# Designs tried in a protein design run: peptides against a protein of PDB entry 3ZN8. Part 32

Target 1, 125 residues: chain A of PDB entry 3ZN8
Amino acid sequence: LEEYDKIQKKMEDVMEGKGKLTLRDVYAQIIALRKMGPLSKVLQHIPGLGIMLPTPSEDQLKIGEEKIRRWLAALNSMTYKELENPNIIDKSRMRRIAEGSGLEVEEVRELLEWYNNMNRLLKMV

## One batch from the design tools (peptide; made by RFdiffusion4, then SolubleMPNN)

Design b2_p13_7_s4 (from b2_p13_7, 7 letters changed)
Fold by OpenDDE base, seed 1:
Structure b2_p13_7_s4 (fold): chain B 125 residues (1-125), chain A 13 residues (1-13)
Amino acid sequence: as target 1 above (125 residues)
Amino acid sequence: DRLGEWLLKLFLN
């Protein structure tokens, strides 16, 4: 409950332009959701998701679960400074993160692009 | 959790 309240407050701050979504916030949210169980169970606990998104197939759930696992590996390979300020992640840092997480550099790039898109969208809502 | 919902929305699609 405390972590969810923190995440919600952070989201509100970002939406009001008082803060910035960080990869630490993303990490915290993923971990909080993972406490509810596998992706399939998590989706059941999110009100309105079934209305906003089509019900994912079993294959989509597997792909999503694997992607979560891989992105968590990348996040766990980042420094605190990088998690708080992902924009400092240059090619050298990206390569280090990829090597440390067992991912391709392109997968780390994909995570960062996703983060940037998410941060922009949250500011628009 | 609205943030979680948005994360999953963009994560899966």
Scores: peptide ipSAE 0.148, ipTM 0.691, DockQ to the pose 0.137; fails the geometry check
Fold by OpenDDE base, seed 5:
Structure b2_p13_7_s4 (fold): chain B 125 residues (1-125), chain A 13 residues (1-13)
Amino acid sequence: as target 1 above (125 residues)
Amino acid sequence: DRLGEWLLKLFLN
């Protein structure tokens, strides 16, 4: 509950232009959601999501779980400075993160692109 | 949780 409150406050700050969403915030949110159980159980606890997204198939849930696992591995391989300011992640850092997480460099790049898109979208709200 | 909703929306897309 405390983690959710912190994340919510951070999101409000970002939407009001008082802060920036970091990968640390993303990590905290993922961990908090994982405590609710598998992705299927998490989706059931978010009523507003079902309005915007169709119920995923079992195969889609498996893909989602694998994506979460891989992104957590990448996040666990980042330094505190990288989590706080992902913009410092250059090609060398990206390669290190990929090696540490057992991912391809392209998968790490995908996570960073997703983060940039997320941060942009939150600022538009 | 609004952030969780946004994260999941982008995760699944």
Scores: peptide ipSAE 0.146, ipTM 0.686, DockQ to the pose 0.135
Fold by OpenDDE base, seed 2:
Structure b2_p13_7_s4 (fold): chain B 125 residues (1-125), chain A 13 residues (1-13)
Amino acid sequence: as target 1 above (125 residues)
Amino acid sequence: DRLGEWLLKLFLN
């Protein structure tokens, strides 16, 4: 409960331009969501999401769950410094993270691109 | 809630 409140406050700060979303924040959010159960159950708890997104098929949920697991593996292979400052992740760090997580470098790049897009979008809200 | 929603939205894309 306390961790969830911290995540919400952090998000509010980012949206107000008083902070920056980090991969640590992403990690914390994913863990919090995972505690709620499978992706299908999590989606049911998000008000209005059913209006904004079509209900995913069972196959889409499985794909989503697998993607979350892969990204968690990548995040678990990052240093604290990298989680707080993802911009320091160069090609060498990216390769290390990929090797440590059992992912392809391209998958790690995808995560970082997603993060950058998320940060950009949140600053516009 | 909102962060989770955004995260999930982007995950599903």
Scores: peptide ipSAE 0.145, ipTM 0.686, DockQ to the pose 0.134
Fold by OpenDDE base, seed 4:
Structure b2_p13_7_s4 (fold): chain B 125 residues (1-125), chain A 13 residues (1-13)
Amino acid sequence: as target 1 above (125 residues)
Amino acid sequence: DRLGEWLLKLFLN
């Protein structure tokens, strides 16, 4: 609970323009959410989500779980420097991460693109 | 909470 609160505070700070969201922060958030159980249980604990998003089908939940698994594998294959500053991840690093995680290079690229988009959005909020 | 929700929303996409 204390760890979760720290992560939430970090995220709030980033949304307020205080600091930078890193993949380390993303990783920590995913782990914190995973402690709540499978994606289906996690979604049940998010107030208002059922209002903002239609209840995912069982198939969508499975896809979501697999996506989380894959991204965790990628994150676990990154160095500390890469997690803190994903911008340093070049083609060589991306290939290494993909090989280490059992993912396609394109899947690693997708994660990085997602991160970049998220970071841009948070800076706008 | 809000960021967690956003993360999950994007994970499902």
Scores: peptide ipSAE 0.143, ipTM 0.684, DockQ to the pose 0.130

Design b2_p13_8_s1 (from b2_p13_8, 8 letters changed)
Fold by OpenDDE base, seed 1:
Structure b2_p13_8_s1 (fold): chain B 125 residues (1-125), chain A 13 residues (1-13)
Amino acid sequence: as target 1 above (125 residues)
Amino acid sequence: DRKSALLKLLASF
């Protein structure tokens, strides 16, 4: 819970224009959420999410959990500098990360795209 | 709620 509060504060700071959400922050958040249990349980603990998102099927939850696991493998294969500044991740770095994590380069690219979209969203809120 | 946005994005995959 303490890690979650730190992440929330970081998100609030980013939303106020104070700082930038990094992949380190994303990693910490994913870990904090996973400590709360399976994705299904995590989603149940998010106020208002069940109202705004359709209840995911069991298959959708499994797909989501597998995707999170794969992204964690990618994150674990990143350097500290890459986690703090994901924009430095070029094609060579993506390939290294993919090889180190057992992922396709496209999956690493997808993670980075997701991160960029999230940062864009947080700046709009 | 701002706090739910990241969680929503995580859920949207």
Scores: peptide ipSAE 0.116, ipTM 0.705, DockQ to the pose 0.431; fails the geometry check
Fold by OpenDDE base, seed 5:
Structure b2_p13_8_s1 (fold): chain B 125 residues (1-125), chain A 13 residues (1-13)
Amino acid sequence: as target 1 above (125 residues)
Amino acid sequence: DRKSALLKLLASF
């Protein structure tokens, strides 16, 4: 719970232009969410989300959880420097991360693209 | 707010 609150505060600071979201922050958030239980339980704890989002099927939740597990494997294969500054991840680093995590290079690219899109969204709000 | 930030994160998955 304390870790979750720290991550939320950091996200607020980033939204206010006082910081930058890193992959370390993403990692910490995923771990905090997993401690709350299955993705279905996490979504239930978000006030108003049950009204705005269609309740995902059990199969969709399982697919989402598997994707998160794969992304955690990629994150666990990154160096601390890469987690703090993902922009240094070139093609050689992506290949190393993919090999270390048992993922395809394209899956590592997808994670990085997601991260970049997230940072853009947080700055626009 | 914290809720908006979390919603944005989830919407990106």
Scores: peptide ipSAE 0.097, ipTM 0.679, DockQ to the pose 0.354
Fold by OpenDDE base, seed 3:
Structure b2_p13_8_s1 (fold): chain B 125 residues (1-125), chain A 13 residues (1-13)
Amino acid sequence: as target 1 above (125 residues)
Amino acid sequence: DRKSALLKLLASF
């Protein structure tokens, strides 16, 4: 998918120190993955997943699909400035995003933590 | 595999 290829290029740029992965990139990646079908189908297309992770139960897949949906709601409630620079998201912004998306503030914090961890991982690899 | 890492992280929640 064109969107996926853009994300791959962006991830490569980050690994080379030429850029930063943003929540806009995360959004595009989630949309690209959803276009591939349900999370169960997406996971089946990932080489080595079955080696590194136990096969998720049907219930775990449903939970994951719901989490992705909730994260999309959070991302859709962010400003372009926040999507490009997630580090500006303070407690006030998190609360606004949570209220706008129908999420708990903790869920927005979890998304931001995930984003930070992903960026750290990409710089390490 | 970066795609795998992303999805693993998503699934780890």
Scores: peptide ipSAE 0.119, ipTM 0.700, DockQ to the pose 0.360; fails the geometry check
Fold by OpenDDE base, seed 4:
Structure b2_p13_8_s1 (fold): chain B 125 residues (1-125), chain A 13 residues (1-13)
Amino acid sequence: as target 1 above (125 residues)
Amino acid sequence: DRKSALLKLLASF
């Protein structure tokens, strides 16, 4: 998909120090990947993944798919400003997002921590 | 290295 290629290009740009990965980019990536089908099918479309990562069990794929679904619900409950600047998400915003998405606050915190870790990782590459 | 970036993203889930 053309959208997928745009997201990949943006990820490359961020890795090159050109710009910042946002939760909007994460959202777009998740949507693009989900158009390919279940996580199991998405992984099958990534050549060489089986060489770099052990083949996930069916249970691990289910857990991953559910986690993605829950994170997508959280992302859908964020404002544009929050998606572009996740660092503005304070405890009040985090609680609102959790309530709006039907998640625990801890799950929203986990998403934000993952994003922060990912953004750090991309800057180190 | 689009593939590596995607792999890193997915592996971090």
Scores: peptide ipSAE 0.104, ipTM 0.694, DockQ to the pose 0.387; fails the geometry check

Design b2_p13_8_s2 (from b2_p13_8, 8 letters changed)
Fold by OpenDDE base, seed 3:
Structure b2_p13_8_s2 (fold): chain B 125 residues (1-125), chain A 13 residues (1-13)
Amino acid sequence: as target 1 above (125 residues)
Amino acid sequence: DRRTALLLLLASY
């Protein structure tokens, strides 16, 4: 709960232009969400999601859980400098992260693209 | 909702 409140406040500060969302913040959020239980339980606790989106199938939830596990492996293979400033991740760093996490380089690229899209979206909301 | 945005993005990729 305390970790969650710190994450929410950090997200508020980022939207007020007082901060930047980092991959460290993403990691902390994923860990906090996983402490609440399976992705299915987490989705049930989000107000309005069940109204705006169809309830994910059990297979979609399993795919989502696997993707989260793979992204955590990538995040665990990053340096603190890379987590704080993902823009320094070049092709060499990306390959190292992929090899260290047992992932394809493309999966590491997808995580970075997701992070970039997230930061763009949070600036528009 | 900002949590919704995070989870939507996690589910979309």
Scores: peptide ipSAE 0.145, ipTM 0.707, DockQ to the pose 0.388
Fold by OpenDDE base, seed 2:
Structure b2_p13_8_s2 (fold): chain B 125 residues (1-125), chain A 13 residues (1-13)
Amino acid sequence: as target 1 above (125 residues)
Amino acid sequence: DRRTALLLLLASY
């Protein structure tokens, strides 16, 4: 709960223009969520989600769990400077991260695109 | 909920 509150406050600071979401913040969020158990259990703890979204199928939950595992591998292959400042990740860095994580460069690009989209969304809300 | 937004974006990929 305390780790979640820290991440929530960080997200609030970002939305207030007092900070930025980093991949370190993303990593901390994923680890905090993993302490609650598998994605299925995490989704059950989200108030109102079951009203707004159809209950994910077992196969969708498995895909989501595997995606989280892959993104953790990518994040673990990043340097501290890359985690704090993802915009420095060029094609050479993406390739190194992919090789170090056993992922395709496209999967690393997808994570970075997700991060960029999330950081844009948080500034708009 | 911002936590929900993060999870929804994680689940959308």
Scores: peptide ipSAE 0.140, ipTM 0.704, DockQ to the pose 0.377
Fold by OpenDDE base, seed 1:
Structure b2_p13_8_s2 (fold): chain B 125 residues (1-125), chain A 13 residues (1-13)
Amino acid sequence: as target 1 above (125 residues)
Amino acid sequence: DRRTALLLLLASY
């Protein structure tokens, strides 16, 4: 929970324009959430989420867990410099990350695209 | 809730 609160504060600072969300911050958040258990249990611990979103099917939860696992493999294959500044990840780095994680290059690209989308959204809120 | 936003983004794939 302490790690979670540190990440939450970091997200608040980013929303206030006092920093940038990195893939290191994303990694730490995913790990902190996974300490609570499977995605199904994590979602149950979020007040109001079950009111705003339909309860995911068991198949949707499995797909979500697999996607998180794959993205964690990619993140574990990144250097500290890449985690701190994902914008340095060129085609050569992306291929290395994919090979090191056992993923397709497209899956690594999707993670980076998702990160860029999230970082844009956090600046708008 | 900011906590919910990250999780919604994770869940959106």
Scores: peptide ipSAE 0.142, ipTM 0.701, DockQ to the pose 0.412
Fold by OpenDDE base, seed 5:
Structure b2_p13_8_s2 (fold): chain B 125 residues (1-125), chain A 13 residues (1-13)
Amino acid sequence: as target 1 above (125 residues)
Amino acid sequence: DRRTALLLLLASY
């Protein structure tokens, strides 16, 4: 609960333009959500989501959980410097992360693209 | 809600 509140407050500061979202912040959020149980339980704890989104099928939940596991493997293969400053991840670093996580380079690129898109959206709000 | 934003973005891939 205390770790959760710290992560929420950090996300507050980022949304208010007082901070930058890092991959360390993303990692902490994914871990906090997984402590609540399977992705199905996590989705149930989001107010209004069950009204705005159709209830995902069991197969969609399994696909989502697999994607989260792959992204955690990539994040666990990053250095602390890379997690704090993902913009330093060049082709050589990206290949090392892929090899260390058992992922394709394209899957690591997808995570980085997602992170960049998230940061762009957060700057527009 | 920020949880919703992160999860919506995770679910979009």
Scores: peptide ipSAE 0.130, ipTM 0.690, DockQ to the pose 0.365; fails the geometry check

Design b2_p13_8_s3 (from b2_p13_8, 7 letters changed)
Fold by OpenDDE base, seed 3:
Structure b2_p13_8_s3 (fold): chain B 125 residues (1-125), chain A 13 residues (1-13)
Amino acid sequence: as target 1 above (125 residues)
Amino acid sequence: EKRTALLRLLAEF
């Protein structure tokens, strides 16, 4: 709960333009969520999301959990400097991260694209 | 409300 509240506050600070969401924040978030239980339980705690989104099938939840696990492997293969400043991750760094995590370079690119899209979205809200 | 819902969603994904 305390780790979750810290992440929520960080997201608020980013939306207010008082901070930057980093991949370290993303890592901390994923870890906090995993401590709270299966992704299904987390989704059930969002008021109104269960009304607006169809309840994910058990198979969709497993796919999501596997994707998160792969992203954690990528994040664990990043340097502190890369986690704090993902914009420094060039093609050479992406390849190293992919090799170190057992992922395809495209999966690392997808994580970075998702991160960039999130930061863009948070600045628009 | 939408901001708080989005924050919760983003804090959960």
Scores: peptide ipSAE 0.088, ipTM 0.621, DockQ to the pose 0.233
Fold by OpenDDE base, seed 4:
Structure b2_p13_8_s3 (fold): chain B 125 residues (1-125), chain A 13 residues (1-13)
Amino acid sequence: as target 1 above (125 residues)
Amino acid sequence: EKRTALLRLLAEF
């Protein structure tokens, strides 16, 4: 719970323009979500929310879990400088991260693109 | 090749 509250506060601070979302923040969020168990089970117990969010199929949950595992492998293969400042990740760094994590370079690119899109979205809200 | 990769890795820490 305390880790989740810190991440929420960090997201709020970034939305208010008081900070920058980093890949370290993304890592912490993924770990907190995994510790809480499938949020899908918690959200399914909230009356009315289960009607508005299609309950992901068991197969969609497995696909999502595998994607998260692959992203964690990429994040664990990044340096502290890369986690704090992801814009320094060039083609050479992406290749190193991919090789170190057992991923395709395209999967590392997809993670970085997702991060960039998220960081743009949070600045517009 | 492996030595150059290791030296690049060490320069990135």
Scores: peptide ipSAE 0.022, ipTM 0.531, DockQ to the pose 0.019
Fold by OpenDDE base, seed 2:
Formats: structure tokens, sequence, C-alpha cells
Structure b2_p13_8_s3 (fold): chain B 125 residues (1-125), chain A 13 residues (1-13)
């Protein structure tokens, strides 16, 4: 709960233009979510969302868990500078991260694209 | 309300 509240407050600060979302924040978020349980359970605790969102199938939950595990491997293969400033990650850095994590370069690119999309959304709302 | 709900959603991804 306390880790989740810290992440929420940081997201609020980013939306107010008082900061930026980093891959370190993404890492902390993933760890906090894994402690809280599957996203489907968290969404079910949000009044009004649990009725409107389809409950993911058990297979969709397993696919999501494997994707998160791969993203954690990529994040663990990043330097502190890369985690704090993901925009410095070029093709050479992506390849190194992929090799260090046992992932395809495309999986590392997908994580970075997801991060960039989230950081854009946070600035628009 | 909508901003808080979106922040919750984003913190869940």
Amino acid sequence: as target 1 above (125 residues)
Amino acid sequence: EKRTALLRLLAEF
C-alpha cells in the first residue's frame, strides 16, 4: 500500500509537470503490482471499473505475467543512467540490454515504446 | 474523479 501511494503521488507530480516518469518508476510499479496481485484483482477493487472491464482469462493473465517477467529482466539489465533517462537508449544499448536479459531486441523496443506512450499520456491528461 | 481513476489505471500498468 505505501509503495503504491508513492507511485500514485509521483504520477500526479508528472501529470502536473513537476517531474518525469522513469523506468525506475516502472520497475517500482511492477514490483508493487506483483505484491498486490494480478491487475484483474486490483481493477476489481476500483468502484465502477470492475463491472465495466472484462475479466481477463487465465491464459491472458499468464501471457501478461510472462511479459512482465521479461520486462523485469530487461530493466535489471539496464544501467542506472538508462533507468533514469530511457531516451539515451540507442540501438547499441538496446542490443546490449537484450543480450544481457536473454531477450530479443524487439522485446526491449516494445518496453521502451510502452514507456514512451505512458509518458506521453501522463503529459496530455 | 476521472483524473484519479486514470492515475489508478496507469499505476496498474
Scores: peptide ipSAE 0.092, ipTM 0.623, DockQ to the pose 0.241
Fold by OpenDDE base, seed 1:
Structure b2_p13_8_s3 (fold): chain B 125 residues (1-125), chain A 13 residues (1-13)
Amino acid sequence: as target 1 above (125 residues)
Amino acid sequence: EKRTALLRLLAEF
């Protein structure tokens, strides 16, 4: 709960323009969500969200869990400087991260694209 | 509203 509140406050600060979302913030959020249980259970504890979202199928939950596991492997293969400033991740860094995580370069690129999209959306909201 | 939109987007990935 305390880790979740810290992450929530960080997201609020970013939405207010007081900060930047980093991959360290993403990592902390993924870990906090995993500690709270399956994403379906986390979503059920959010007032109004559990009623409006279709319950993901068991297969969709497995796919999502595997994707999260792969992204955690990529994040664990990043340097502190890369986690704080993902924009410094060039092709050489991306290849090193892929090799260190057992992922394809395309999967690391997908994570970075997702991060960039999320960080843009947080600034627009 | 803003928090709910973010949580929805995080739930889609």
Scores: peptide ipSAE 0.082, ipTM 0.636, DockQ to the pose 0.339

Design b2_p13_8_s4 (from b2_p13_8, 6 letters changed)
Fold by OpenDDE base, seed 5:
Structure b2_p13_8_s4 (fold): chain B 125 residues (1-125), chain A 13 residues (1-13)
Amino acid sequence: as target 1 above (125 residues)
Amino acid sequence: EKRSALLQLLASF
């Protein structure tokens, strides 16, 4: 509960241009969501989502949960400096992270591209 | 509140 409030306040600060979203923030958010249980339970706690989005199939939920687990493995293989400033992650660091997490380099690249796209979106709002 | 952060995460998948 306290972790949710901290993440929310930080997201608000980022949206107001007072902060930058980091991979540490992403990590904290994923961990907080996992404490609520499986992705199916997390989605049930979102008011109005069941009205706007079709109820995902059990298979879609499993795929989504596996993707989250893989991203957590990548994040757990990053240094604190990399989590705070992902822009320092070069090809050598990306390969190390992939090897340490048991992922393909392309999966680590996908996470970083996602992060960059999120930061761009947050700056446009 | 939890909706905005989670929607941002989900919109990115």
Scores: peptide ipSAE 0.091, ipTM 0.680, DockQ to the pose 0.343; fails the geometry check
Fold by OpenDDE base, seed 1:
Structure b2_p13_8_s4 (fold): chain B 125 residues (1-125), chain A 13 residues (1-13)
Amino acid sequence: as target 1 above (125 residues)
Amino acid sequence: EKRSALLQLLASF
């Protein structure tokens, strides 16, 4: 809960145009959510989500869990500087991260693209 | 508010 509140405050700051969401912030959020249990349990703890989103199938939950697991592996293979400033991640760094995490370079690129999209969305709110 | 950030994270998956 305390870590969640820190992440929320960070997100609020970013939404207010104060600071930037980093991959470290994303990592912390994922870990905080994972402490609540599997994605299925996390979704159950979000009142009203079932009204706004169709109940994910078991297969969709499994895919989501696998994606989270793979992205956590990538994040764990990043340096502190990369987590704080993902924009420094070039092709060489992506390859290193992919090799260290057992992922394809395309999966690392997908994570970075997702991060960039998320950061844009937070700035629009 | 707490719902919004998690929802945004999940919606982006």
Scores: peptide ipSAE 0.090, ipTM 0.692, DockQ to the pose 0.371
Fold by OpenDDE base, seed 2:
Structure b2_p13_8_s4 (fold): chain B 125 residues (1-125), chain A 13 residues (1-13)
Amino acid sequence: as target 1 above (125 residues)
Amino acid sequence: EKRSALLQLLASF
């Protein structure tokens, strides 16, 4: 709970323009969510999700869990500097991260694109 | 309205 509160506060700071969401923050959030249990249990604890999103199918939950696992592998293969400053991740770094995590370069790119989109969305809210 | 950080993360999957 305390770790989750720290992540929420940091996201609030980012939304207020006081900071930037990093991949370290993403990593911490994923770990905090994993401590709450499987994605299915996490989703059940989100107030209003059932109103905003259809209840995910079991297959969608499995896909989501696998994606989280793969993203954790990628994040674990990043350097501290890359986690703090994902914008330094060039094609060479992406290939290294992909190789180290057992992922395709395209999957690492997808994670980075997701991060960039998320960080943009947080700044617009 | 402050969307929960978790909802934003999950909605982007």
Scores: peptide ipSAE 0.096, ipTM 0.690, DockQ to the pose 0.394
Fold by OpenDDE base, seed 3:
Structure b2_p13_8_s4 (fold): chain B 125 residues (1-125), chain A 13 residues (1-13)
Amino acid sequence: as target 1 above (125 residues)
Amino acid sequence: EKRSALLQLLASF
């Protein structure tokens, strides 16, 4: 997928210190993954994942699909400035995003924490 | 493998 190639290039740039992964990149990735089908089908197309992770239960897959939908709602409620610079998202912005997406503030915080962890991981891989 | 790491992080929530 074209969007996947853009994300790969962005990931390479981040590793070389030439860029930063943004929530826009995260959004593009989630959309690209969803085009492949349900989370179960997506996971099957990831080489080596089955070696590194136990096979998720059907219930875990359903939870994962719901979490992805919720994160998309949060991302759709962010401004372009917030998507490009998630570090500007304070408590007030986080509450606005939560209210706009129908989520708890804690769920928006979880997405931001995940994003931060992802950026750290990409520097290590 | 970066793709695997990304998806592991997605799955770990």
Scores: peptide ipSAE 0.087, ipTM 0.697, DockQ to the pose 0.458; fails the geometry check

